# Designs tried in a protein design run: peptides against a protein of PDB entry 6IDX. Part 98

Target 1, 380 residues: chain A of PDB entry 6IDX
Amino acid sequence: KELAKLSADVTFATEFINMDGIIVLTRLVESGTKLLSHYSEMLAFTLTAFLELMDHGIVSWDMVSITFIKQIAGYVSQPMVDVSILQRSLAILESMVLNSQSLYQKIAEEITVGQLISHLQVSNQEIQTYAIALINALFLKAPEDKRQDMANAFAQKHLRSIILNHVIRGNRPIKTEMAHQLYVLQVLTFNLLEERMMTKMDPNDQAQRDIIFELRRIAFDAESDPSNAPGSGTEKRKAMYTKDYKMLGFTNHINPAMDFTQTPPGMLALDNMLYLAKVHQDTYIRIVLENSSREDKHECPFGRSAIELTKMLCEILQVGELPNEGRNDYHPMFFTHDRAFEELFGICIQLLNKTWKEMRATAEDFNKVMQVVREQITRA

## One batch from the design tools (peptide; aimed at target 1 T48 A133)

Design b2_p30_3 (made by RFdiffusion4)
Pose (drawn by RFdiffusion4):
Structure b2_p30_3 (pose): chain A 370 residues (1-223, 234-380), chain P 30 residues (1-30)
Amino acid sequence: KELAKLSADVTFATEFINMDGIIVLTRLVESGTKLLSHYSEMLAFTLTAFLELMDHGIVSWDMVSITFIKQIAGYVSQPMVDVSILQRSLAILESMVLNSQSLYQKIAEEITVGQLISHLQVSNQEIQTYAIALINALFLKAPEDKRQDMANAFAQKHLRSIILNHVIRGNRPIKTEMAHQLYVLQVLTFNLLEERMMTKMDPNDQAQRDIIFELRRIAFDAETEKRKAMYTKDYKMLGFTNHINPAMDFTQTPPGMLALDNMLYLAKVHQDTYIRIVLENSSREDKHECPFGRSAIELTKMLCEILQVGELPNEGRNDYHPMFFTHDRAFEELFGICIQLLNKTWKEMRATAEDFNKVMQVVREQITRA
Amino acid sequence: STLKATPRAHMPAEPVSEATKTDLLDFAAT
């Protein structure tokens, strides 16, 4: 108890650390008996002292044994134990992950997505905050080539709806540190879109060109003389600036292939809306048609700017858009809503092709004021 | 860029006797 009190003082901590005092604590956790059942209070003070001593930055986090790591991960992976032990255990794991790539790798193997998500379902906001913090730490430290798989795994176990039901709509008001973790989670989530945003289409890749052909087919085949007239104009009546080679329009980064992904999502998941937008504007040879392809690419870019895809998380922000916690594919759903808004605004302005940038500005103002 | 670990509360700064501090340090030295 006294060690937990004194360890926050750097003057005392240095003395104790210089006698390998941290090892006394780690050895106790590694091999001490009945710690959770008979000595939980003692264990809580031990973990408090350990974290306080490590927070002084005198020794590397890499000093910890695999046995110590496994024991702490064990306290998190178990059907919940004492709240004080769990809070400190989650905090120790977060610090280990943030401070070492090696510790991240070992911890990622010792804890499951389901175990971490289950700790969000407790009524204690600090436990919830540390659980989200550990999740954020795993995402921050995951190799670029593993972060997407981790996101899918957390999504399949319903991380989003559990946060929505147990944190955002929970009884306890969200305090500043929890709000910060939600902000970090949202920033990391949007940043999963960044690679596709910056990926150019290869116009010489037939498989990628066939995706655009399929987009056009879904819409034009919903319309016979009129259908033939649309196809004679290649991709003009689908609204692409490059009428003959629309794949070139997707070499603009941002938004790159993310724009293609959004269009395909709208066509497949919301086929009626996609067909309505395209056919209202595919036989219009007055200058008043809203160009789908050009509009979708620029809207995708605009949404990426508005939502700050690619921005790093920072210490000063606690903001988040709660509606993104209400749908697994909220970004793509937002695209669909905004493309309908863009078409409505276009018609309200009796807009022509020359008005394209003005309409996009009005749409930007509409979205950002919402 | 990096982020700091989630903050946490410290133990109360209640006085701890010099004898108890010495005993803690002797124990760690042993």

Design b2_p30_3_s1 (made by RFdiffusion4, then SolubleMPNN; from b2_p30_3, 16 letters changed)
Fold by OpenDDE base, seed 4:
Structure b2_p30_3_s1 (fold): chain B 380 residues (1-380), chain A 30 residues (1-30)
Amino acid sequence: as target 1 above (380 residues)
Amino acid sequence: SSLAPTPRERMPKTPVSEEVRKKLLEEAKK
């Protein structure tokens, strides 16, 4: 207990580390010897002293043994009665994951996100905070393949539901530390969009071109069976599609795929448009047809607007940026829906279309409309 | 009881209030 208090002092920490004191603490944890009276209290103080000593950055996290990692992971993965040990074990694992990629790999083998979710189903907000912090650390340090698997996993839907029900809707005020971890989780979740945001459309990829064609089909041929894939594109069909792509508000009416070659927002804009068209079909058709029926210079170019709005939303949400330690602003709405970004896009595209009409905008006013839309979104 | 989502928990039907939106439109006309 005294050691744990003194370990916060850098001078004491330096002297204690120089005396191999940290090695003694690690060996105490590694031994797992429950033979001592008050073992749980002693262990809690040992873990506190260890964490405080390591926080000085004098000793590399890579010095810890696999046996130490297994003991700490064991305190998190096993039913423990002692909240104090669990809390410190979560904090140590978080620090290990954040400070060492080699420790991340070992920890990711010993614990599951499912085990960490169980620690969210408690009334202790400190345990909940450290559990989310460790999930965030694991998510941040995961390789791209595993991040996408974590993203697609039923675990994320479940995680969001558990956070919503047990943290956000909890009968207790959210502390600053928890608000920060919720912010971090939100940022990391939106950073999963970075790959699609930076993916250029290949104009020669038939599957990607078929998505643009599907957008046209949903807007103009909603009753046509997709089985009537119109065969060989006669010049008349190409001219017909050029008209349709103009009505959809693409910049390149001949080859709309070219509008998605700019990154950001790349393919993410096409994903948003397709989501809107499939999930909110009536809204999509309405927006497209209201502008396609206009023969005046006041048509809102849906395709161009959707691309620039996607880019704007990525900028507002800071997609691809690391979480800032000074920020605690999270949006509960992003925990209520699985496709929160696409739903936000669907709301914002309706706002854009409304704003365009109210401004009596022309193509020359496009940037001015986008600025007014930005100010509306950022003041929400 | 599934507590109905708070206004902050719901996706807004409109990102901004009509009042703020009107103000921004007036500012944009200058």
Scores: peptide ipSAE 0.064, ipTM 0.743, DockQ to the pose 0.008
OpenDDE base, seeds 1, 2, 3, 5: peptide ipSAE 0.023, 0.022, 0.017, 0.000; ipTM 0.444, 0.410, 0.428, 0.314

Design b2_p30_3_s2 (made by RFdiffusion4, then SolubleMPNN; from b2_p30_3, 13 letters changed)
Fold by OpenDDE base, seed 1:
Structure b2_p30_3_s2 (fold): chain B 380 residues (1-380), chain A 30 residues (1-30)
Amino acid sequence: as target 1 above (380 residues)
Amino acid sequence: SSLSPTPRPRMPKTPVSEETKQKLLEEAAS
């Protein structure tokens, strides 16, 4: 207990480390010896002292043994561990993952996201916070290939549901630390969009062009049987498509693929449009047809608006940026759906279309409408 | 007895430079 308190002092920490004191603490954990009176209390103070000592950055986290890691991971994985030991064990694992790639690899083998999700189903917000912090650390330090797997996994859908039901909709106020961890998880989830945001459309890729054609089909041919294969491009059909792409509000109505060559938002804008068209078809058709039927120059260009809105949402959500330690602004809506970004886009494109009408905007007012919409989104 | 509060979750700490370690060692030895 006294050691745990003194370990917060850098002078004491330096002396204690010079006396190999940290090695003694690690050996106490490694021994796992439950024979001592007050073992749980002693272990909790040992883990506290270890954390405080390591926090001075004097000793590398890489000094810890695999046996130590296994003991700490064991305290997280065992159902009947004292709350004080569990909290400290989660904090140690988080610090290990954040400070050492070698320790990340070892920890990722010893613990599962499923085990960490079990610690979210408790009434203790501190345990929930450390469990999310460790999930965030694992997500941040995961190789790029594994990040996508973590995002796509049933575990991630389950994780969002558990966070929503047991944390966000819990009977307790969200503390600043929990709000920060929810923010971090949100940022790390949105950073998975970075690849698509930075992917340029290839105007020569037929599969990508077929998506643009599908947007046209859904908007204008929704009653016509899909049996007319897109391939029989007579010149009359090309001219018809140019008119349709103009009505869709693309900047390049001759070759709409060129509108998606700018990064950001690249292909992510096309993904959002396709999601809207497939999942919210009535909303998509309404927006397109309402603006395509106007002859008064007050048409809202859907294609251009969708691209610039996608870019704006990426800027607002800081897609591709690392989480900031000073921020705690999380949006509960991003835990309600697995395609939360696309759903946000679907809400915001309707807001944009409404704002465009209310402002009686023309194409010259485009940037002004986008500024008003930005202000509306950031104040909501 | 209330256990000391667990340290908050922390972002990656920049490793302390060897110069800073040496200064801390000198301060601890004084």
Scores: peptide ipSAE 0.020, ipTM 0.380, DockQ to the pose 0.074
OpenDDE base, seeds 2, 3, 4, 5: peptide ipSAE 0.010, 0.011, 0.009, 0.012; ipTM 0.357, 0.356, 0.355, 0.355; seed 4 fails the geometry check

Design b2_p30_3_s3 (made by RFdiffusion4, then SolubleMPNN; from b2_p30_3, 16 letters changed)
Fold by OpenDDE base, seed 1:
Structure b2_p30_3_s3 (fold): chain B 380 residues (1-380), chain A 30 residues (1-30)
Amino acid sequence: as target 1 above (380 residues)
Amino acid sequence: GSLSPTPREKMPKTPVSEEVKKKLLEEAKA
């Protein structure tokens, strides 16, 4: 207990480390010997002292043994561990993951996200915070391939649901530390969009062109049987498609693929349009047809608007940026749906279309409408 | 005895990538 308190002092920490004191603490954890009177209390103070000593940055985290890692991971995976030991064990694992890639690899083998989700179902917000912090650390340090797998996993859907029900909709006010961890999780989740945001459309890729054609089909051919293969376009069909792409509000209505060559938002804008067209088809058709039937120059160009809105949303959500330690602004809506970005796009494109009408905007007012929409989104 | 809460304040700083540190340092020098 005194050691745990004194370990916060840098002078004491330096002297204690110089006396190999940190090695003694690690050996106490490694021994796992429950035979001591007050073992749980002693262990909790040992783990506290270890954390405080390591926080001085005098000793590398890479000094810890695999046996130590397994013991700490064991305290997180066991159902009947004292809350005090569990909290400190989660904090140690977080620190290990953040400070060492080699320790990340070892911890990622010993602990599953599913085990960490179980610690979110408790009424203790401190345990919940450390569990999310460790999930965030694992997500941040994961290789790109594993990050994508973690995001797509059923575990991530379950994680969002558990966070929503047990943290966000909990009977307790969310503390600043929890709000920060929710913000971090949100940022890390949106950073998975960076690849698509930075992916240029290849105008020669037929599969990508078929998506643009599918947007046209959904908007204008909704009653026509999909049996007309997109490839057999006579010159008359190409000219007809150019008219349709103009009505869709693409800047390059001759070759809409060119509108998706700019990064950001690249292919992410096309993904959002396709999601809207498939998942919210009635909303998509309504927006397109309402603007395509106008001859008064007050048509809202859907294609251009969707691209610039996607870019704006990426800027607002800071897609591709690392989470800032000083921020705690999270959006509960991003925990309500798997495709929360695309759902946000679907809400915001309707807001844009409404704002365009209310302003009686023309193509010359485009940037002004986008600025008003930005203010509306950032104040919501 | 109240186990002193692990000092909440020193959450391990999300390691700001050296690139972001460099960018912040460049912005602070500008």
Scores: peptide ipSAE 0.011, ipTM 0.381, DockQ to the pose 0.051
OpenDDE base, seeds 2, 3, 4, 5: peptide ipSAE 0.000, 0.008, 0.009, 0.010; ipTM 0.288, 0.349, 0.320, 0.366; seed 4 fails the geometry check

Design b2_p30_3_s4 (made by RFdiffusion4, then SolubleMPNN; from b2_p30_3, 10 letters changed)
Fold by OpenDDE base, seed 4:
Structure b2_p30_3_s4 (fold): chain B 380 residues (1-380), chain A 30 residues (1-30)
Amino acid sequence: as target 1 above (380 residues)
Amino acid sequence: SSLSPTPRARMPKTPVSEETKQRLLDFAAS
């Protein structure tokens, strides 16, 4: 107990570390010896002292044994562990993951995100905070190929639902530390969009061209079965499609694929457009047809607007940026839906269309409308 | 025929419509 308090002092920590005191603490954990009547209390203070000593940065986290890691991971995976031990074990694992890629690999083999999600289903906010912090650390340190696996639709939906119900909608104030971890999780979740945001459309990819054709079909041929394969491209049919792509508001109405070659937002804009067209079909058709039928030069070009709005949303949400330690601004709305970014796009494209009308904008006013819409979104 | 000057874009009367704010709030509360 006194050691745990004194370990916060850098002078004491330096002297204690120089006497191999930290090695003694690690061996106490490694032994796992439940023989002492006060083992749980002693262990809680041992883990506190260990954390405080390691926080001085005098000793590398790589000094810890695999046995130590397994013991700490064991305290996180066992359901009947003292809350004080669990809290400190989560904090130790977080620090290990953040400070060592080698320790990350070992920890990722010993614990599952599912085990960490179970620690969110508690009334203790400190436990919840450290559980999210460890999830965030694992997500941050995961190689790019594994990040998507960690964010798989089921795990993400489950994690999101648990956070929403047990953390955000809890009957308690969200502390600053929890707000920060929710912010970090949100940033890391949006960074999954970076790949699509930076993916250029290949104009020669037939599958990608078929998506653009599907957008045209949904807008103009909503009752027609997709079975009329575009293959019999008579010059008249090609000319018809060029007109349709102009009505959709693409900049390159001859080859709309070229509008998606700019990164950002690349293919992410096409993903948003396709989501809107499939999930919110009535809204999509309404927006497209209302603007495509205007002869007064007050048409809002949907295709161009969707691309620039996607780019704007990526900029507002800071997609691809690392989380900042000084920030704690999270948006609860992003925990309500599994496709929250695409839903936000769907709200914002309607706002853009409305704002365009209210402004009585023309194509020359496009940048002014986008600036107004940016201010509207950022003040909401 | 005098091409009536295309009316210049005007600032919207409300920065965000109450309806849009409410939709964002409803989405946040859902």
Scores: peptide ipSAE 0.042, ipTM 0.571, DockQ to the pose 0.007
OpenDDE base, seeds 1, 2, 3, 5: peptide ipSAE 0.040, 0.037, 0.038, 0.039; ipTM 0.556, 0.584, 0.553, 0.569; seeds 1, 3 fail the geometry check

Design b2_p30_4 (made by RFdiffusion4)
Pose (drawn by RFdiffusion4):
Formats: sequence, structure tokens, C-alpha cells
Structure b2_p30_4 (pose): chain A 370 residues (1-223, 234-380), chain P 30 residues (1-30)
Amino acid sequence: KELAKLSADVTFATEFINMDGIIVLTRLVESGTKLLSHYSEMLAFTLTAFLELMDHGIVSWDMVSITFIKQIAGYVSQPMVDVSILQRSLAILESMVLNSQSLYQKIAEEITVGQLISHLQVSNQEIQTYAIALINALFLKAPEDKRQDMANAFAQKHLRSIILNHVIRGNRPIKTEMAHQLYVLQVLTFNLLEERMMTKMDPNDQAQRDIIFELRRIAFDAETEKRKAMYTKDYKMLGFTNHINPAMDFTQTPPGMLALDNMLYLAKVHQDTYIRIVLENSSREDKHECPFGRSAIELTKMLCEILQVGELPNEGRNDYHPMFFTHDRAFEELFGICIQLLNKTWKEMRATAEDFNKVMQVVREQITRA
Amino acid sequence: SWFERHMQARRPLKTKAAEEARAAKEEAES
């Protein structure tokens, strides 16, 4: 108890650390008996002292043994133990992950997505905060080529709805540190879109060109002389600036292939809305048609700007858009809503092709005021 | 409280980890 008190003082901590005092603590956790059952209070003070001593930055986090790591991960992976032990254990794991790629790799193997998510279902906001913080730490430290798989795994176990039901709509008001973790989670989530945003279409890749053909087919085949007239104009009546080679329009980065993904999502998941928008504007040879392809690409870019896809998380922000915690595919759903808004605003302005940038500005103002 | 102090002290670490991941991604693309 006394050690937990004094270890926050650097003057004391240095003295204790210079005698390998941290090893006394790690050895106790690694091999001490009945720690959770008979000595939980002692264990809580031990973990408090350990974290306080490590927070002085005198020694590397890489000093910790695999045995110590496994024991701490064990306290998290178990059907919940004492709240004080769990809070410190989650905090120790977060610090290990943030401070070492090696520790991240070992910890990622010792804890499951389901075990971490289950700790969000406790009524204690600090336990919830550290749980989200550990999840954020795993995302921050995951290799670029593994982060997407991790996101899918957390999504399949309902991380989003659990946060919505147990944190955002929970009884206890969200305090500043929890709000910060939600902000970081949202930033990391949006940043999963960044690679596709910056990926250019390969116009010479037939498989990619066939995606555009499929998009056009879904809409034009819902319309016979009128259908034929649409196809004779290649992709003009689908609204692409490059009428003959629309794949070239997807070399603009941002938004790149993310725009294509959004269009395909709208066509497949919301086929009626996609058909309505395209057919209202595919036989319009007055200058008043709203160009779908050009509008979708620019809207995708605009949403990426508004939502700050690619921005790094920082210390100063605690903001988040709560509606993104209400749908697994909220970004794509937002695209669909905004493309309908864009078409409504276009018609309200009796807009022509020359008005394209003005309409996009009004849409930007509508979205950002909402 | 201990919790608030500790959680605030982890914010720089999260920023540092994000910056390191970004630099590693840029280097891989170069």
C-alpha cells in the first residue's frame, strides 16, 4: 500500500527502481499464489505501484517477461475478476501495446475480440474507457496490412452496437476521457477508408471496367427505344465526364476507388434509389440533368473531406458523430442519403452542368450545417 | 483522480503511435 503511494513520486521511484524494485513486482505477479482469491487487494496495490513506476519513463517497457504479459492478459481474458484488478490490467496492456511493437504482437495473441468487447458491458465507466483504449491501441499499432481484418473481427462481434447500447446510450453520462476514446475510435474507423480513397482505378484492368459496365446495366436495363438511345451515348447518360472511358474518372485521388465502392453499394443495397436517380437524368437532353457519375465522385471526395478521412488522431479533440455508431455501413449509407440530397438540391436550383460547383457548394453547406 | 491523470497521460502515446504508423506507411510506398 505504501509502495503504491510513494511510487508516484519520481524521487522515490528512482531509488526503488535502481534496486530492481520493478522486478519484485513482476516476479510477484508471475509466480505469486492465490493472488486473485486471497490477495486481490495486495495485487491491486502491486499493479498500481507497477504502473506508477513505469510511468516515470526510466526503464523500457520491453523489460517485461512473456510470463508477466501472459499473466496480465489472463486477468483480462478471464470471466471478469475484481474491478480494480481489471482496470489496472487493461491499463497495463494499453501501455505495453502503445510502447512496443513486440509487446503488441504478443498481446494481440493473448486476448480475444469477444473478451475485450465483453468488458464494455460492465456498468463501470472507467473499465469501459480502458477497454476502448486497449482496442484503440491495438488498432493504432496493428500493421497496415492487418488493421482491416481486425476491424471486421470486431464488427462481427458487434463492437459498434455494444458501444451504442452500453456507452453512448448508457445511464452514466460520458465524461471527457471516454469521449476522447470515442473520438479516437471514430478517427481510426474513418481512416480504414483512406487506402481506397487514394487508390486509382487501373483503366486497363478489364475486371475494373466491368464494374462500371455493371453499374450502367443495373440502371439502363430498368428502362426500349429510350434504352437504346442511352447506350448509344456510352456512359454520358450515367453522368461521367469521360463518356467513352469512365474508368479514367476514377484515377482522380481522392476519391479514387472509394467512389466506385460507394456507387456499387448504392446500386446493390439501394437499387430502387440508384435506378430512380439515374433514370430521372439519363434521357434528359436539356442541360438540366444531374450527372450521376461526376456527382458521385465529387460527393465521395466531399464526404472524405467533411469527415476528415486520413487525419491522424490528436490529443486536443473529443468530438464524434454519434450517428456513425448506429449502422455497420454508416459511411456508405451516408453517401446514399447525400446523393439523394444532391439530386434534390440540383432540381431545386434548376441547375445545369455549368452550375455543378455551385450545387456542390450548397450541398456542402447543407451537410455541414446538419 | 488517478484515472484521469493516467488516461490523459496516454493521449501523447496514442498520437506518437499514429505518427509512427503514418511514417511507416509512407516509407513503404516509397

Design b2_p30_4_s1 (made by RFdiffusion4, then SolubleMPNN; from b2_p30_4, 19 letters changed)
Fold by OpenDDE base, seed 4:
Structure b2_p30_4_s1 (fold): chain B 380 residues (1-380), chain A 30 residues (1-30)
Amino acid sequence: as target 1 above (380 residues)
Amino acid sequence: SEFEKRFRAMRPLQEEAARERKEEIEKKKE
């Protein structure tokens, strides 16, 4: 206990480390010997002293043995561990992951995000905070090949729902540190959109062209049996599609693929449009047809609007930005749905369409409408 | 609290890790 307190002092820490004191502490953990009276209390103080000593940055985290890592991981993976030991073990793992890629690799073999979810289902907000912090650390240090797996784990309805129900909607006020970790988690989650946001459409990729064609089909052919399209010559068919793409509000109505070559928002805009068309088909068809049937120059160009809205949402949500130490603002709504970004897009595109009508906007008012919509979204 | 102090001390390390990750992503885009 006294050692743990004194270990916070840099002068004491330096001298203790010089006397190989930290090695003694690591060996105590490695031994796993429960033979001592008050083992749990002693272990908690040992881990405290170890953390305080290591936090001075005098000793590299890479000095720890694989046995030490396994013991600490064991304390986190066991369901019936003393809260004080668990908290310190989570803190040690976070520190190891953040300070060393080699330690990350070893820890990632011993601990899964699924095991950390159990530590979110507790009433102790400090444990919850360390659990999220460790998840964030694992996400930050994950190699590219594993990032998709982690993304999938975050997309796992379970982690999202547990955070929402036990952390965000918990009976206790969220402390500043928890709010920060939730913010970091959200930033990391939004950064998963960056790849699609920065992916240019290849106009020569037939599969990508087929998606645009599917958008047209859903909007205009939903009632027409494809069997009755008479063999009208290839030229008439091309001319017909050009008209349809104009009605869809693409800037390049001859080759809509060109509208998705600009990054941001690149293919992410197409993903949002396709999601809207498939998941909210009635809303999509309504928006498109309401604007395609207008002869009064007050047509809202859906395709252009969807692209610019996607870009705007990426800007508002700071997709691809680094987490900031001073921020703690997070949006609970993003924990309510697996496809929360696409759902937000669906809400915002309806808002845009409504605002366009209310303003009696023309194509010349496009930027003005977008500014009004931006203000509406940022105030909500 | 000791808890708050520790978390505050870890924030810079999170930012550093995020920066490193961003740099890796940017290098692969080149």
Scores: peptide ipSAE 0.467, ipTM 0.926, DockQ to the pose 0.891
OpenDDE base, seeds 1, 2, 3, 5: peptide ipSAE 0.466, 0.469, 0.465, 0.467; ipTM 0.926, 0.927, 0.926, 0.927; seed 2 fails the geometry check

Design b2_p30_4_s2 (made by RFdiffusion4, then SolubleMPNN; from b2_p30_4, 18 letters changed)
Fold by OpenDDE base, seed 2:
Structure b2_p30_4_s2 (fold): chain B 380 residues (1-380), chain A 30 residues (1-30)
Amino acid sequence: as target 1 above (380 residues)
Amino acid sequence: SLFSRRSRGRRPLQEKAAKERKEEIEKKKE
């Protein structure tokens, strides 16, 4: 207890470290000997002293043994561990992950995000904060080959639902540190969109062109019996498609693939359109057909609007930005759905279409409509 | 508190890790 208190003092810490005191503490943890009276209290103070000593930055985190890591990971994995030990163990793992890539690799083998989710299902906000902070640390330190696995784990409905129900909608006010960790987690989540946002469409890729063709099919052929495949010659078919792509509101109605070569938003815009068309088909068809039947120059160009809206949403959400130490603003909505970005796009594209109608906009008013929509989204 | 001290040390390390990750991604695009 006194050691844990004194370990916060740099002078004491220096002297204690010079006497190999930290090595003794690590060996005490490694031994795992539960035979001591007040073992849990002693261990909690040992872990506190260890953390406080290591926080001085005098000793490298790489000094810890695999046995030590396994022992600490064991405390996190045990359901009946003392709360005080659990908090310190989570904090140690977080610090190990953040300070050492080598320790990250070892820890990633010993713990899973699934184990950390269990520590979110508690009423103790400090434990929840340490658990989210450790998830964030693992996400930040994940190598490229493992980053997708972490992304998938975060994209798991379960993690999001647990955070939403037990953290965000918890019966306690969210403290500033928890809000910051939720913000960090959200930033890391949005950064998963960056790859698609920066992916240019290849106009020569047939598979990507087939997605654009599918958007056309869903909009115009959804009610047509597949038996009425227009047997018209290749040129008539090509001319028909050009008309359809014009009605879809693509800027390049001859080759719509060219509209997705600009990054941002690149292929992310196409992903949003396809999601809307498949998941909200009635909404998609309605928006397209309402504008495709207009001859009054008040048609809202869906394709162009969807691309620019996707870009705008990426800007508003700061996709690809680094987490800022001073920020604690997070959007609870993004924890409500697995495809929350695409759902937000679906809401915002309807808002855009409505705003376009209300303004009686023409193609010349496009930028004005987008500005009004931006203001509406940022005020919501 | 220990919790408050941990918070102060965490944020710079998270930002550092994020910067390192961004730099790695940018180097692979080159």
Scores: peptide ipSAE 0.501, ipTM 0.933, DockQ to the pose 0.843
OpenDDE base, seeds 1, 3, 4, 5: peptide ipSAE 0.502, 0.498, 0.499, 0.502; ipTM 0.933, 0.932, 0.931, 0.933; seeds 1, 4, 5 fail the geometry check

